# Peptides against a protein of PDB entry 4CIC, part 66

Target 1, 148 residues: chain A of PDB entry 4CIC
Amino acid sequence: KVSTKGHYGVQAMFDLAQHFGEGPVSLKSIAERQGLSEPYLEQLIAVLRKAGLVKSVRGAQGGYILAREPRDIKVGDIIRVLEGPIAPVESVSQDDPEHSLKFDFSVTKSVWEKVKKSIEEVLDSITLADMLKDAEEAQMAQGYMYYI
Target 2, 147 residues: chain B of PDB entry 4CIC
Amino acid sequence: KVSTKGHYGVQAMFDLAQHFGEGPVSLKSIAERQGLSEPYLEQLIAVLRKAGLVKSVRGAQGGYILAREPRDIKVGDIIRVLEGPIAPVESVSQDDPEHSLKFDFSVTKSVWEKVKKSIEEVLDSITLADMLKDAEEAQMAQGYMYY

## One batch from the design tools (peptide; aimed at target 2 V2 E83)

Design b2_p26_8 (made by RFdiffusion4)
Pose (drawn by RFdiffusion4):
Structure b2_p26_8 (pose): chain A 133 residues (1-84, 100-148), chain B 132 residues (1-84, 100-147), chain P 26 residues (1-26)
Amino acid sequence: KVSTKGHYGVQAMFDLAQHFGEGPVSLKSIAERQGLSEPYLEQLIAVLRKAGLVKSVRGAQGGYILAREPRDIKVGDIIRVLEGSLKFDFSVTKSVWEKVKKSIEEVLDSITLADMLKDAEEAQMAQGYMYYI
Amino acid sequence: KVSTKGHYGVQAMFDLAQHFGEGPVSLKSIAERQGLSEPYLEQLIAVLRKAGLVKSVRGAQGGYILAREPRDIKVGDIIRVLEGSLKFDFSVTKSVWEKVKKSIEEVLDSITLADMLKDAEEAQMAQGYMYY
Amino acid sequence: ALPGLLDAEGNDVGASTVEDPALTIA
């Protein structure tokens, strides 16, 4: 199960990545495109801003923009920002879960917002029918 | 975060794997060695039994034993048993989570109870210091 | 972190805890 925070955090950062070249966008516009609750987004952006992943701009087309290029933002970076009598007895079971954790970390560090932008272009495109191989 | 069910399901199955050659063990003994609540374990075992992963034996010193050899039980098998208008708009974000799900499935399908037994031996051993 | 370090109640005090984790597994 993916947490609401992880899903919405990545969705919002990806929406900003899709508008990075065009410039700042309002939070309202992000919420509208992504189907997110504005109050929840406001709180999410506040953390991402403190983390240096997004920045506010005061323009007419003020609003929010990525603070780093998409190629320099791993999905794992976003997740890391949002997350927060004695004896030793080794647990092999816990070691299995450590392996699961490591594999997740590997996948999320292997994907950047730029990679997601490239995938978005390829997957939702249109073309003449002869070109589908 | 790992659910209580996944953690206790794997712990209990691994305890049975550690006792597979010796024979049946009581649920109380599993709960004691693994630090588990007996009521929760009993409910857990009932599902594992229905799935053919464990079997009850009448015996006298009877109890429960794995229904398949450890080498034929993947950790992923255990997890799978315990788990249970319109328009299209592709979500690249959801595709990321699908990749995460695939990698977890791959890790859990690559480890059997036999692999865990081998790892348990190697990691919890003692030997002359010169062999480290 | 040293996962497996247990207290008198069997709790793993040697493992890190993650608040508001992205994933729940199993």

Design b2_p26_8_s1 (made by RFdiffusion4, then SolubleMPNN; from b2_p26_8, 7 letters changed)
Fold by OpenDDE base, seed 3:
Structure b2_p26_8_s1 (fold): chain B 148 residues (1-148), chain C 147 residues (1-147), chain A 26 residues (1-26)
Amino acid sequence: as target 1 above (148 residues)
Amino acid sequence: as target 2 above (147 residues)
Amino acid sequence: LTPGLLDANGNDVGAGVVKDPALTLA
């Protein structure tokens, strides 16, 4: 499961992508549009800013912008920043030597590595630009349903 | 992340697959081989049994067996039994109507559905028989390094 | 506060510092 952090992080980044080129967006406006608490969004944006995915703009029209074009930000990049490496299985911390997964059964590990690779490939194949395009196509499809 | 439950469930089922055709295996022996606590394994096996993936055998040589051949048990079947449907995003419980994810943004949902589908395809492509074969190949490769 | 691994029942099972917040397929 993508954590709530990853899920809401992608939503917040998608909101910034929708406003890309329009100037800085306030955290309040993002929170209202995405149904997020402003304090929670502040924490997410702080992490995303530190990772260089978003920039803060100061001034009367201050707020946040994407640091790169939507086409240059993968969903996988957002998830890795917020959640760290995509791991399919919790690395049972090596530190409890007695519950050393003695049988680091290479075979079970290989199953989870295949899952990891598959998730990474999917998330790295989707950019914020792809998401914008999908949203536009969905809106157009809804518009055509009202004219039929 | 596959939960610890899913991870250990696959390990336990793989152990039963390695002993398939040899008769019932005790929970104690599985726990010892897989590095699991016996009480934890009892809980996992109870769920797997209820789902019809394993059978209990009674008697002096009692224990557990796979209910089906290793080729007829997918890793995805084990995970679905132990963890439920593979959901890429925690379903924010619908019950708090105010925190209704108002924007069930169809677009963000579609991203997670693609991830879900990809995970399901991988896990449904791997059987316990495939895992057995991979284990045998790995053992053979190690054996050739010693000569 | 790393959101704890919620079990299937929504209980925070793992107080453990999940160092690597892998995609928990709960």
Scores: peptide ipSAE 0.025, ipTM 0.763, DockQ to the pose 0.158; fails the geometry check
OpenDDE base, seeds 1, 2, 4, 5: peptide ipSAE 0.024, 0.025, 0.025, 0.023; ipTM 0.765, 0.770, 0.770, 0.772; seeds 1, 2, 4, 5 fail the geometry check

Design b2_p26_8_s2 (made by RFdiffusion4, then SolubleMPNN; from b2_p26_8, 9 letters changed)
Fold by OpenDDE base, seed 5:
Structure b2_p26_8_s2 (fold): chain B 148 residues (1-148), chain C 147 residues (1-147), chain A 26 residues (1-26)
Amino acid sequence: as target 1 above (148 residues)
Amino acid sequence: as target 2 above (147 residues)
Amino acid sequence: LKPGLLDGNGNDVGAEEVKDPAFTLA
């Protein structure tokens, strides 16, 4: 599962991508469009800003913008910022010494490493620009269904 | 993250694969080798048995065996049995009507569907037989470093 | 920050009913 944090983070970043070049977007407007609570979005945006994926703009029409072009932001970048390294298996907390004889059988670890690599490859293959393109294509397809 | 259930389920199934053809293995012996609690393993094995991935053998040397050959059990089969369908995103419970305007933007859903597909492809490409082979290769590589 | 198992509501649900689907990309 992508955490709720990762999921909503991608949604918020996608909203900012849709408004890229239009100037700063208010947190309220993002929250309303994405169905997010404004306080929750504020926490997400704070993390994304600290990571340099978004910028805050000050002023009466202040808000947030993408810090980079949509083509220069991968979904994988967003997920890594919000969730950290993609871990396919929870590291069983090393702290229980009796479970230290967890033969992390190199073989089972290899399975999860393959899963990790696959997820990383997918998430790193998708940019916000790719998502914008997919949205445009979907809107065109819906428009054609109303004219038939 | 693979759940602890999925992770330990794969470990337990791999242990049974290593002993495939040697007869039934006790839950205690699996638990000891895999560093699992026996009660936890009992719950896992019950689910795996109900799904037809393992069989119980009765008798003094009773225990569990794989119900199919290691080549006929994918890691994906084990995960689906233990965890259900691979869901890359938690379905936001549809039950909060105020959040019903969650534009499940088809685009974000598509991202997660691509992730799901990729995970499924990986897990369905790995059998217990592949894991056995990888273990043998790793043991040989360690043996060669000592000579 | 220990990645807590968050339920569908974002609550850190401890060790109990991890009804959570298999792959949590946390």
Scores: peptide ipSAE 0.032, ipTM 0.767, DockQ to the pose 0.103; fails the geometry check
OpenDDE base, seeds 1, 2, 3, 4: peptide ipSAE 0.032, 0.031, 0.025, 0.029; ipTM 0.763, 0.769, 0.757, 0.762; seeds 1, 2, 3, 4 fail the geometry check

Design b2_p26_8_s3 (made by RFdiffusion4, then SolubleMPNN; from b2_p26_8, 8 letters changed)
Fold by OpenDDE base, seed 5:
Structure b2_p26_8_s3 (fold): chain B 148 residues (1-148), chain C 147 residues (1-147), chain A 26 residues (1-26)
Amino acid sequence: as target 1 above (148 residues)
Amino acid sequence: as target 2 above (147 residues)
Amino acid sequence: LKPGLLDANGNDVGEEKVEDPAFTLA
């Protein structure tokens, strides 16, 4: 699973992408639209802000905006910021020196490295702009179903 | 992450693949070679046996064997048996009716479905026979560094 | 929320600081 943190982080970033160019969005409004608790969203946004993916805007209509254009933010960038490096398997801490794990786990490790690479390639191939486009296409498809 | 269960399950199945055709392997010997606890391995093997990936052999030299040839067992098959369907995200149980999540999470869901598909494709592309070949190639490469 | 290790029965096993893996297959 993508962690709940990663999942909701992508949702929050996608909400900010949908409002990109409209000005700052309040955390409350994001939380309401995305079905997130406001306190949970505050934690996510704090991390995303520190990583430079979002900016805080001060004022009466203050809130958050994307720090970059939607096309310049990959899903992989969001996940790496929230979750760190994609690790398919925990590095079994080699720290138990006594078990000379004579078995070079090289082969099994290579399987998980292939999985890692595949996940990274997928997530790095999807931008927030791609997600916006997919949303637009989905809305158009629904609209056409009502007119037929 | 692959769960510890999935990881160690693949290791145990790979150990059985390395001994394929040599007869039954004891759980103790697998546990020792793979750095697994024997009780943990017993649980894994029970699941794998129930799924028909391994067979129990009875007798003084009893133990476990692969139920199929290494080429007929994908890593994806092992993972699905141990972990179930690969789910990149928890299905947020739609059961909270009151939050009319007006936002069709369709787009975010599609991202995770793409990730799922990619993982499945990788894991279904790797057999235990491929892993055996990779191990042989790695051993040969190490041997050539000493000459 | 630290994702607990779910046991084979889906029970949350305890608080080891498992670095929240970005992706768990389970």
Scores: peptide ipSAE 0.025, ipTM 0.773, DockQ to the pose 0.192; fails the geometry check
OpenDDE base, seeds 1, 2, 3, 4: peptide ipSAE 0.022, 0.023, 0.019, 0.025; ipTM 0.759, 0.758, 0.763, 0.766; seeds 1, 2, 3, 4 fail the geometry check

Design b2_p26_8_s4 (made by RFdiffusion4, then SolubleMPNN; from b2_p26_8, 10 letters changed)
Fold by OpenDDE base, seed 5:
Structure b2_p26_8_s4 (fold): chain B 148 residues (1-148), chain C 147 residues (1-147), chain A 26 residues (1-26)
Amino acid sequence: as target 1 above (148 residues)
Amino acid sequence: as target 2 above (147 residues)
Amino acid sequence: LKPGLLDGNGNDVGEEKVEDPAFELA
């Protein structure tokens, strides 16, 4: 399950992708557009910046930009930065090492590994550029519905 | 993300699958084998029983059995019963209706729907019978490493 | 950390005794 942090992180990165090439965007403007609290966004952006997905620009018109082109940022990259490795199951603290040796545990683990792999494949198949394209396509579809 | 409830529910159902055809299994024995607390397992089994995945058998040798053959129970069915619809993201209470109208939200939603679909496809492709087979294969592989 | 029973909404539902209706028919 993707956390709220992952969800909002993808939204914030997508907002920066929409403004890619327009210069630095203020956290305030991102927060207003994405409906995030500015303090919450500051925490997200700090993590994303440390991971090298976002750059800060200083100055009166300062703010944040994507550190890479939208095509070079996968959704999976954003999620891994914000949440760490994609875990399909909550880490049951198997503090009991005896459970790790049970054959039943190995089979159940294999199910969750298959789920993990599937999630990773999906998230690694989607870039911010793909999301931008999907946005453009949906805007065009809405525009056509008003002209008919 | 599958909850601990979903994880342990699959373990409990797999234990019942391993004993399928041997008669009713006590909750205590399942709990001991799967390393679950008995009270926690009681809650899981109650939900699974209500959903018709498990049957209770009464008597001195009473307990629980699978209500269907292992091949007729998908992992996805177990998860849906225990957790409801597979949600790839925590339901951000979009109490703000204004956010639902933003195009940006629609695109982000589509990403999560793709993830959801992928999870559902995987979990619906795995039966308890497939898990039993995987268990047998792994036991054989371990046996061959000693000879 | 005792795994809290999460409800279907992900809330830590404390030890609510789900009355197993099988015990009420005694």
Scores: peptide ipSAE 0.007, ipTM 0.753, DockQ to the pose 0.030
OpenDDE base, seeds 1, 2, 3, 4: peptide ipSAE 0.027, 0.025, 0.025, 0.026; ipTM 0.760, 0.767, 0.756, 0.762; seeds 1, 2, 3, 4 fail the geometry check

## One batch from the design tools (peptide; aimed at target 1 E83)

Design b2_p27_1 (made by RFdiffusion4)
Pose (drawn by RFdiffusion4):
Structure b2_p27_1 (pose): chain A 133 residues (1-84, 100-148), chain B 132 residues (1-84, 100-147), chain P 27 residues (1-27)
Amino acid sequence: KVSTKGHYGVQAMFDLAQHFGEGPVSLKSIAERQGLSEPYLEQLIAVLRKAGLVKSVRGAQGGYILAREPRDIKVGDIIRVLEGSLKFDFSVTKSVWEKVKKSIEEVLDSITLADMLKDAEEAQMAQGYMYYI
Amino acid sequence: KVSTKGHYGVQAMFDLAQHFGEGPVSLKSIAERQGLSEPYLEQLIAVLRKAGLVKSVRGAQGGYILAREPRDIKVGDIIRVLEGSLKFDFSVTKSVWEKVKKSIEEVLDSITLADMLKDAEEAQMAQGYMYY
Amino acid sequence: DELESFLNNIYNTKTGEYLEVTAAGLE
């Protein structure tokens, strides 16, 4: 199961990545395009801003923009920002979960917002029918 | 975060794998060695039994034993048993989570209870210091 | 990571609980 925070955090950062070249966009516009609750987004952006992943701009077309280029933002970076009598007895079971954790970390560090932008272009495109191979 | 069910399901199955050659063990003994609640374990075993992963034996010193050899039980098998207008708009974000799901499935399908038994031996051993 | 694994295998017999840490928390 993917947490609401992770899903919405990545969705919002990806929406900003899709508008990076065009400039700042309002939070309201992000919520509208992504189907997110504005209050929740406001709180999410506040953390991403403190983390240096997004920045506010005071323009007419003020609003929010990525603080780093999409190629320099791994999905794992976003997730890391949002997340927060004695004896030793080794647990092989716990070691299995450590391997699961490592694999997830590997996948999320292998994908940047730029990679997601490239995938978005390829997957939702249109073309003449003869070109589908 | 790993669910209580996944953690306890794998713990209990691994305890049975550690006792597979010796024979049946009681549920109380599993709960004691693994630090598990007996009521929760009993409910857990019931599902594992229905799925053919464990079997009850009447015996006298009877109890429960794995229904398949450890080498034929993937950790992923255990997890799969315990787990249970319109328009199209592709979500690249969801595709990321699909990749995460695939990698987890791959890790859990690559490890069997036999692999865990081998790892348990190697990691919890003792030997002359010169061999480290 | 090794330290995280080691620490998470420390069990407290009084409380019946394992120690919980993360590699990021250790960093």

Design b2_p27_1_s1 (made by RFdiffusion4, then SolubleMPNN; from b2_p27_1, 12 letters changed)
Fold by OpenDDE base, seed 2:
Structure b2_p27_1_s1 (fold): chain B 148 residues (1-148), chain C 147 residues (1-147), chain A 27 residues (1-27)
Amino acid sequence: as target 1 above (148 residues)
Amino acid sequence: as target 2 above (147 residues)
Amino acid sequence: DEETLRLNNIYDEKTKKYVEVTKEELE
């Protein structure tokens, strides 16, 4: 599963992609558009910046931009930065030793590795540019529904 | 992500598949082989039984069996029984309203739906019979390393 | 808090570890 952090990270990166080429976007404006708390978004952006997916621009028209073109950022890249490697099974906290995965069962592990690979293939096949295209198609479809 | 419950459920179902046709298997024996607590396994088996994936056999040689042939049980069936529908994004507990997914962003949702579909396709493509075959192949590979 | 720790951790592919983002690296 993708965490809330991963979800909001993709959402914030997509907002930056929608404004790519228009200059720096303020965190406040992203937070407002995406329904995120500004402090939470600051933390997410800090991580994404350190990973080199986002750049900060200083000055009166300062803010954040994508560090790369939307076509050069995969959803998988965002998720790996925010969550690390895709883990198909939840790690049980050490606090429940009775429910901790104590047994590395090779056959079940192979099932989860297949799931992991499938998730990675999907997330690495989707770029921010693909998401922009999907958004445009959705807007056009809504526009056509108003004309029918 | 698959929960620990899902993982152990698949593990327990696979143990039952390995013994399919040999008669009922005791929970104790499954727990010992799979490194599970017997009380936890009892809870898992109760859910799997209610879903019709496992049958209980009563008597001195009683225990549990698969309710269907291993080829007729998908990993996806086990996961859906134990965890419900595959959710690609973790539901934030209601207790953190600031971090609750308040915004159904359609484009982001479509990404997660693609992930969901991909997970479902994988899990529905793997049966307990496929897992048995994989285990046999792994044992043969280990046997050839000793010769 | 554990959530703040998770938010400040970036996965470093070179070290294969989560690296905490220090305030100094954020400035």
Scores: peptide ipSAE 0.034, ipTM 0.758, DockQ to the pose 0.036
OpenDDE base, seeds 1, 3, 4, 5: peptide ipSAE 0.023, 0.022, 0.024, 0.024; ipTM 0.771, 0.758, 0.748, 0.757; seeds 1, 3, 5 fail the geometry check

Design b2_p27_1_s2 (made by RFdiffusion4, then SolubleMPNN; from b2_p27_1, 11 letters changed)
Fold by OpenDDE base, seed 1:
Structure b2_p27_1_s2 (fold): chain B 148 residues (1-148), chain C 147 residues (1-147), chain A 27 residues (1-27)
Amino acid sequence: as target 1 above (148 residues)
Amino acid sequence: as target 2 above (147 residues)
Amino acid sequence: WEKEIELNNIYDEKTKKYKEVTAEELE
């Protein structure tokens, strides 16, 4: 499962992709458009910036931009930065040594590895550019419905 | 992500598959082999029984059996019973109406739907019979390393 | 809230570990 952090991170990165080439976007404007709290977005953007997916621009028209073109940023890259390696099973808290999943039967582990691989393949197959294209197609489809 | 509940549920169902045709298995024996707490396993088995994946056998040699052949039980069926529909994103607690994911931008939703579909396809492609076969192959491979 | 905090902590630890590994691969 993708966390709320991953979900909001993809939304914020997609907002920056929609404004790619238009200059820096303020965190306030992203927060307003995406329905995010500004403080939460600041935390997400700080992580994304440290990972080199976002750049900070200083000045009166300061804000954030994508560090790369939308085609060069996969959804999988965003998720890995925000959530770490995609784990198919929630890590049972290491704290109960007695209930350590000691019997991670190789067979059960193989099922979860197949799930992991499938998730990675999907997320690595989708770029921010693909998301932009899908948004344009959806907007055109809505526009055509109003003219009919 | 599959929860601990889903993980342990698949382990318990796999244990029952390994003993399919041998008669009823006690919860205690499953718990011991799978490293599960017996009380937790009782809760899992109760859900699986209600869903018709497991049958309870009463008597001195009572316990549980698979309700169907291992080939007729998908991993996806077990997960859906224990966790409900496969959700790619953790449901943000419905309780904060202001932070409702109101702008579930159709595009972001479509990404998660693709992830969901992929997970479902994988889990629905694996049966308990496939897991049994994989276990046998792994055991043979280990046996061949010792000779 | 406790589960969300726990999940966030797990994600933060995983993110830290991932960044460390990624940094080591780039050196």
Scores: peptide ipSAE 0.015, ipTM 0.703, DockQ to the pose 0.047
OpenDDE base, seeds 2, 3, 4, 5: peptide ipSAE 0.014, 0.013, 0.022, 0.009; ipTM 0.704, 0.742, 0.754, 0.701; seeds 2, 4 fail the geometry check

Design b2_p27_1_s3 (made by RFdiffusion4, then SolubleMPNN; from b2_p27_1, 13 letters changed)
Fold by OpenDDE base, seed 3:
Structure b2_p27_1_s3 (fold): chain B 148 residues (1-148), chain C 147 residues (1-147), chain A 27 residues (1-27)
Amino acid sequence: as target 1 above (148 residues)
Amino acid sequence: as target 2 above (147 residues)
Amino acid sequence: SEEMARLNNIYDEKTKKYVEVTEEELE
């Protein structure tokens, strides 16, 4: 499950991806299009900017742009910036004699590590460019349903 | 990420799997072995029992047992019982004209649906029997490092 | 939607509780 912060962060980054190459986008315009509060978006953008995923452009037509091409930004990169690492792999130190409790813990831990790895693999397999492509395909599919 | 309830629920079910075929296990003994509070474990077991994953045995040697063989209980089954469905597939009704917001929302939703599906696939691929096997292999590997 | 908020809340609560319990058991 993704946090609200992660969800809205991906939404905001996707909005910036849709406008990539068109110049800077205002936070107000992103907030309006994505149904977000502008103050909340300011906090998200500040974190994303600090991480180098977004750039601020100053001036009368100032705003924000993606710092990289949509193909070079994974959903996993956005989530890691906003939420941190999905879980630290705590190295279970081998030596403690309370073995039975550690063992049951190790097996259960391995289940959650598999879940974590699977989440990371999915999020790292999806770029903002993939999301743009999926959006275009969905829009074309909807357009074809209106012409039939 | 799995909740504390899911985590402890899997731990308690795994403890019951380790004792499968040996008869009923007391909640006290599970709580002691798994480092859980007995009152918390009672709540977990009540939910698991209602879902038909655990059976209560009455009597002087009463307690709890798995209702099914460890091979027939997926980690996903335990998590779904304790936490509910990882997400309901809300059927996005097609017709609402606020299309642009819906579209961006639909693409973002598809990302989270892929994540959900991946989690479900992992959790449904692991049984309590698989966990028992992994435990035995790890115990043997530790035993071989002592030789 | 209320459901997305619920999903997010469940994730945040799950994550927080898992980390807290794992840290308490290691002390």
Scores: peptide ipSAE 0.046, ipTM 0.742, DockQ to the pose 0.042
OpenDDE base, seeds 1, 2, 4, 5: peptide ipSAE 0.013, 0.018, 0.018, 0.044; ipTM 0.726, 0.734, 0.720, 0.744; seeds 1, 5 fail the geometry check

Design b2_p27_1_s4 (made by RFdiffusion4, then SolubleMPNN; from b2_p27_1, 10 letters changed)
Fold by OpenDDE base, seed 2:
Structure b2_p27_1_s4 (fold): chain B 148 residues (1-148), chain C 147 residues (1-147), chain A 27 residues (1-27)
Amino acid sequence: as target 1 above (148 residues)
Amino acid sequence: as target 2 above (147 residues)
Amino acid sequence: SEEEAFLNNIYDEKTGKYVEVTKEELE
């Protein structure tokens, strides 16, 4: 399950992708567009920056840019940076591992590993460039509905 | 993310699948094998029973059985019963939906919908019968390492 | 809140745990 952090991180990165090539974007502007608090966004951006997904630009027209082209940033990369490895199951407190049939645990674990792999495949198949394209297609579709 | 409830629910259902056709299994025996507290298992089984995945058998040899054959119970069915619809994202409190660019929200939502669909496809592709088969294969592999 | 703590935590690959990010570590 993607956390709120992961969700907002993807939104913030997508906002930066929409402005890629236009220069640095202020945190304030991202926060306003994405409906995020600026302090929360600062924390997200700091993590993303440390991971090398975002660059800070200093100066009067300073702000943030993607550190890579949108096509070179997968949604999976963003999620892994913010949340770590994809965990399909919450941490199960094994109260008594000695009484747990190790075998049943192994089979159940295999199910969750399949889920994990599937999530990873999806998230690694979607880039910020794909999201930009989907956005453009959605805007065109809305524009055509107003002209009919 | 599958909750602890979902995880233990799948374990309990798998235990019942391993004993399918052998008659009713006591909650105590399931709890012991799966490392679950009996009271917690009672709550899980109550939900699973209400959803028609498990049947209660009364009597001295009473207990629980799968309500369907293992091949007719998907992992996805168990998860949906215990957790509801698969939600790929935690409930994002939209503090200010009016200031959120509806468009960006839509694209991001589409990503999560793809993740949801993928999870559903996986969980709906795995039956308790598939898990039984995987268990048998794993046991055979361990047996061959000892000879 | 646990939610705020979770939001402020970075995953540490070495420990496998979420670690609270101090403002100083973000600079």
Scores: peptide ipSAE 0.019, ipTM 0.757, DockQ to the pose 0.037
OpenDDE base, seeds 1, 3, 4, 5: peptide ipSAE 0.015, 0.017, 0.015, 0.015; ipTM 0.754, 0.756, 0.750, 0.755

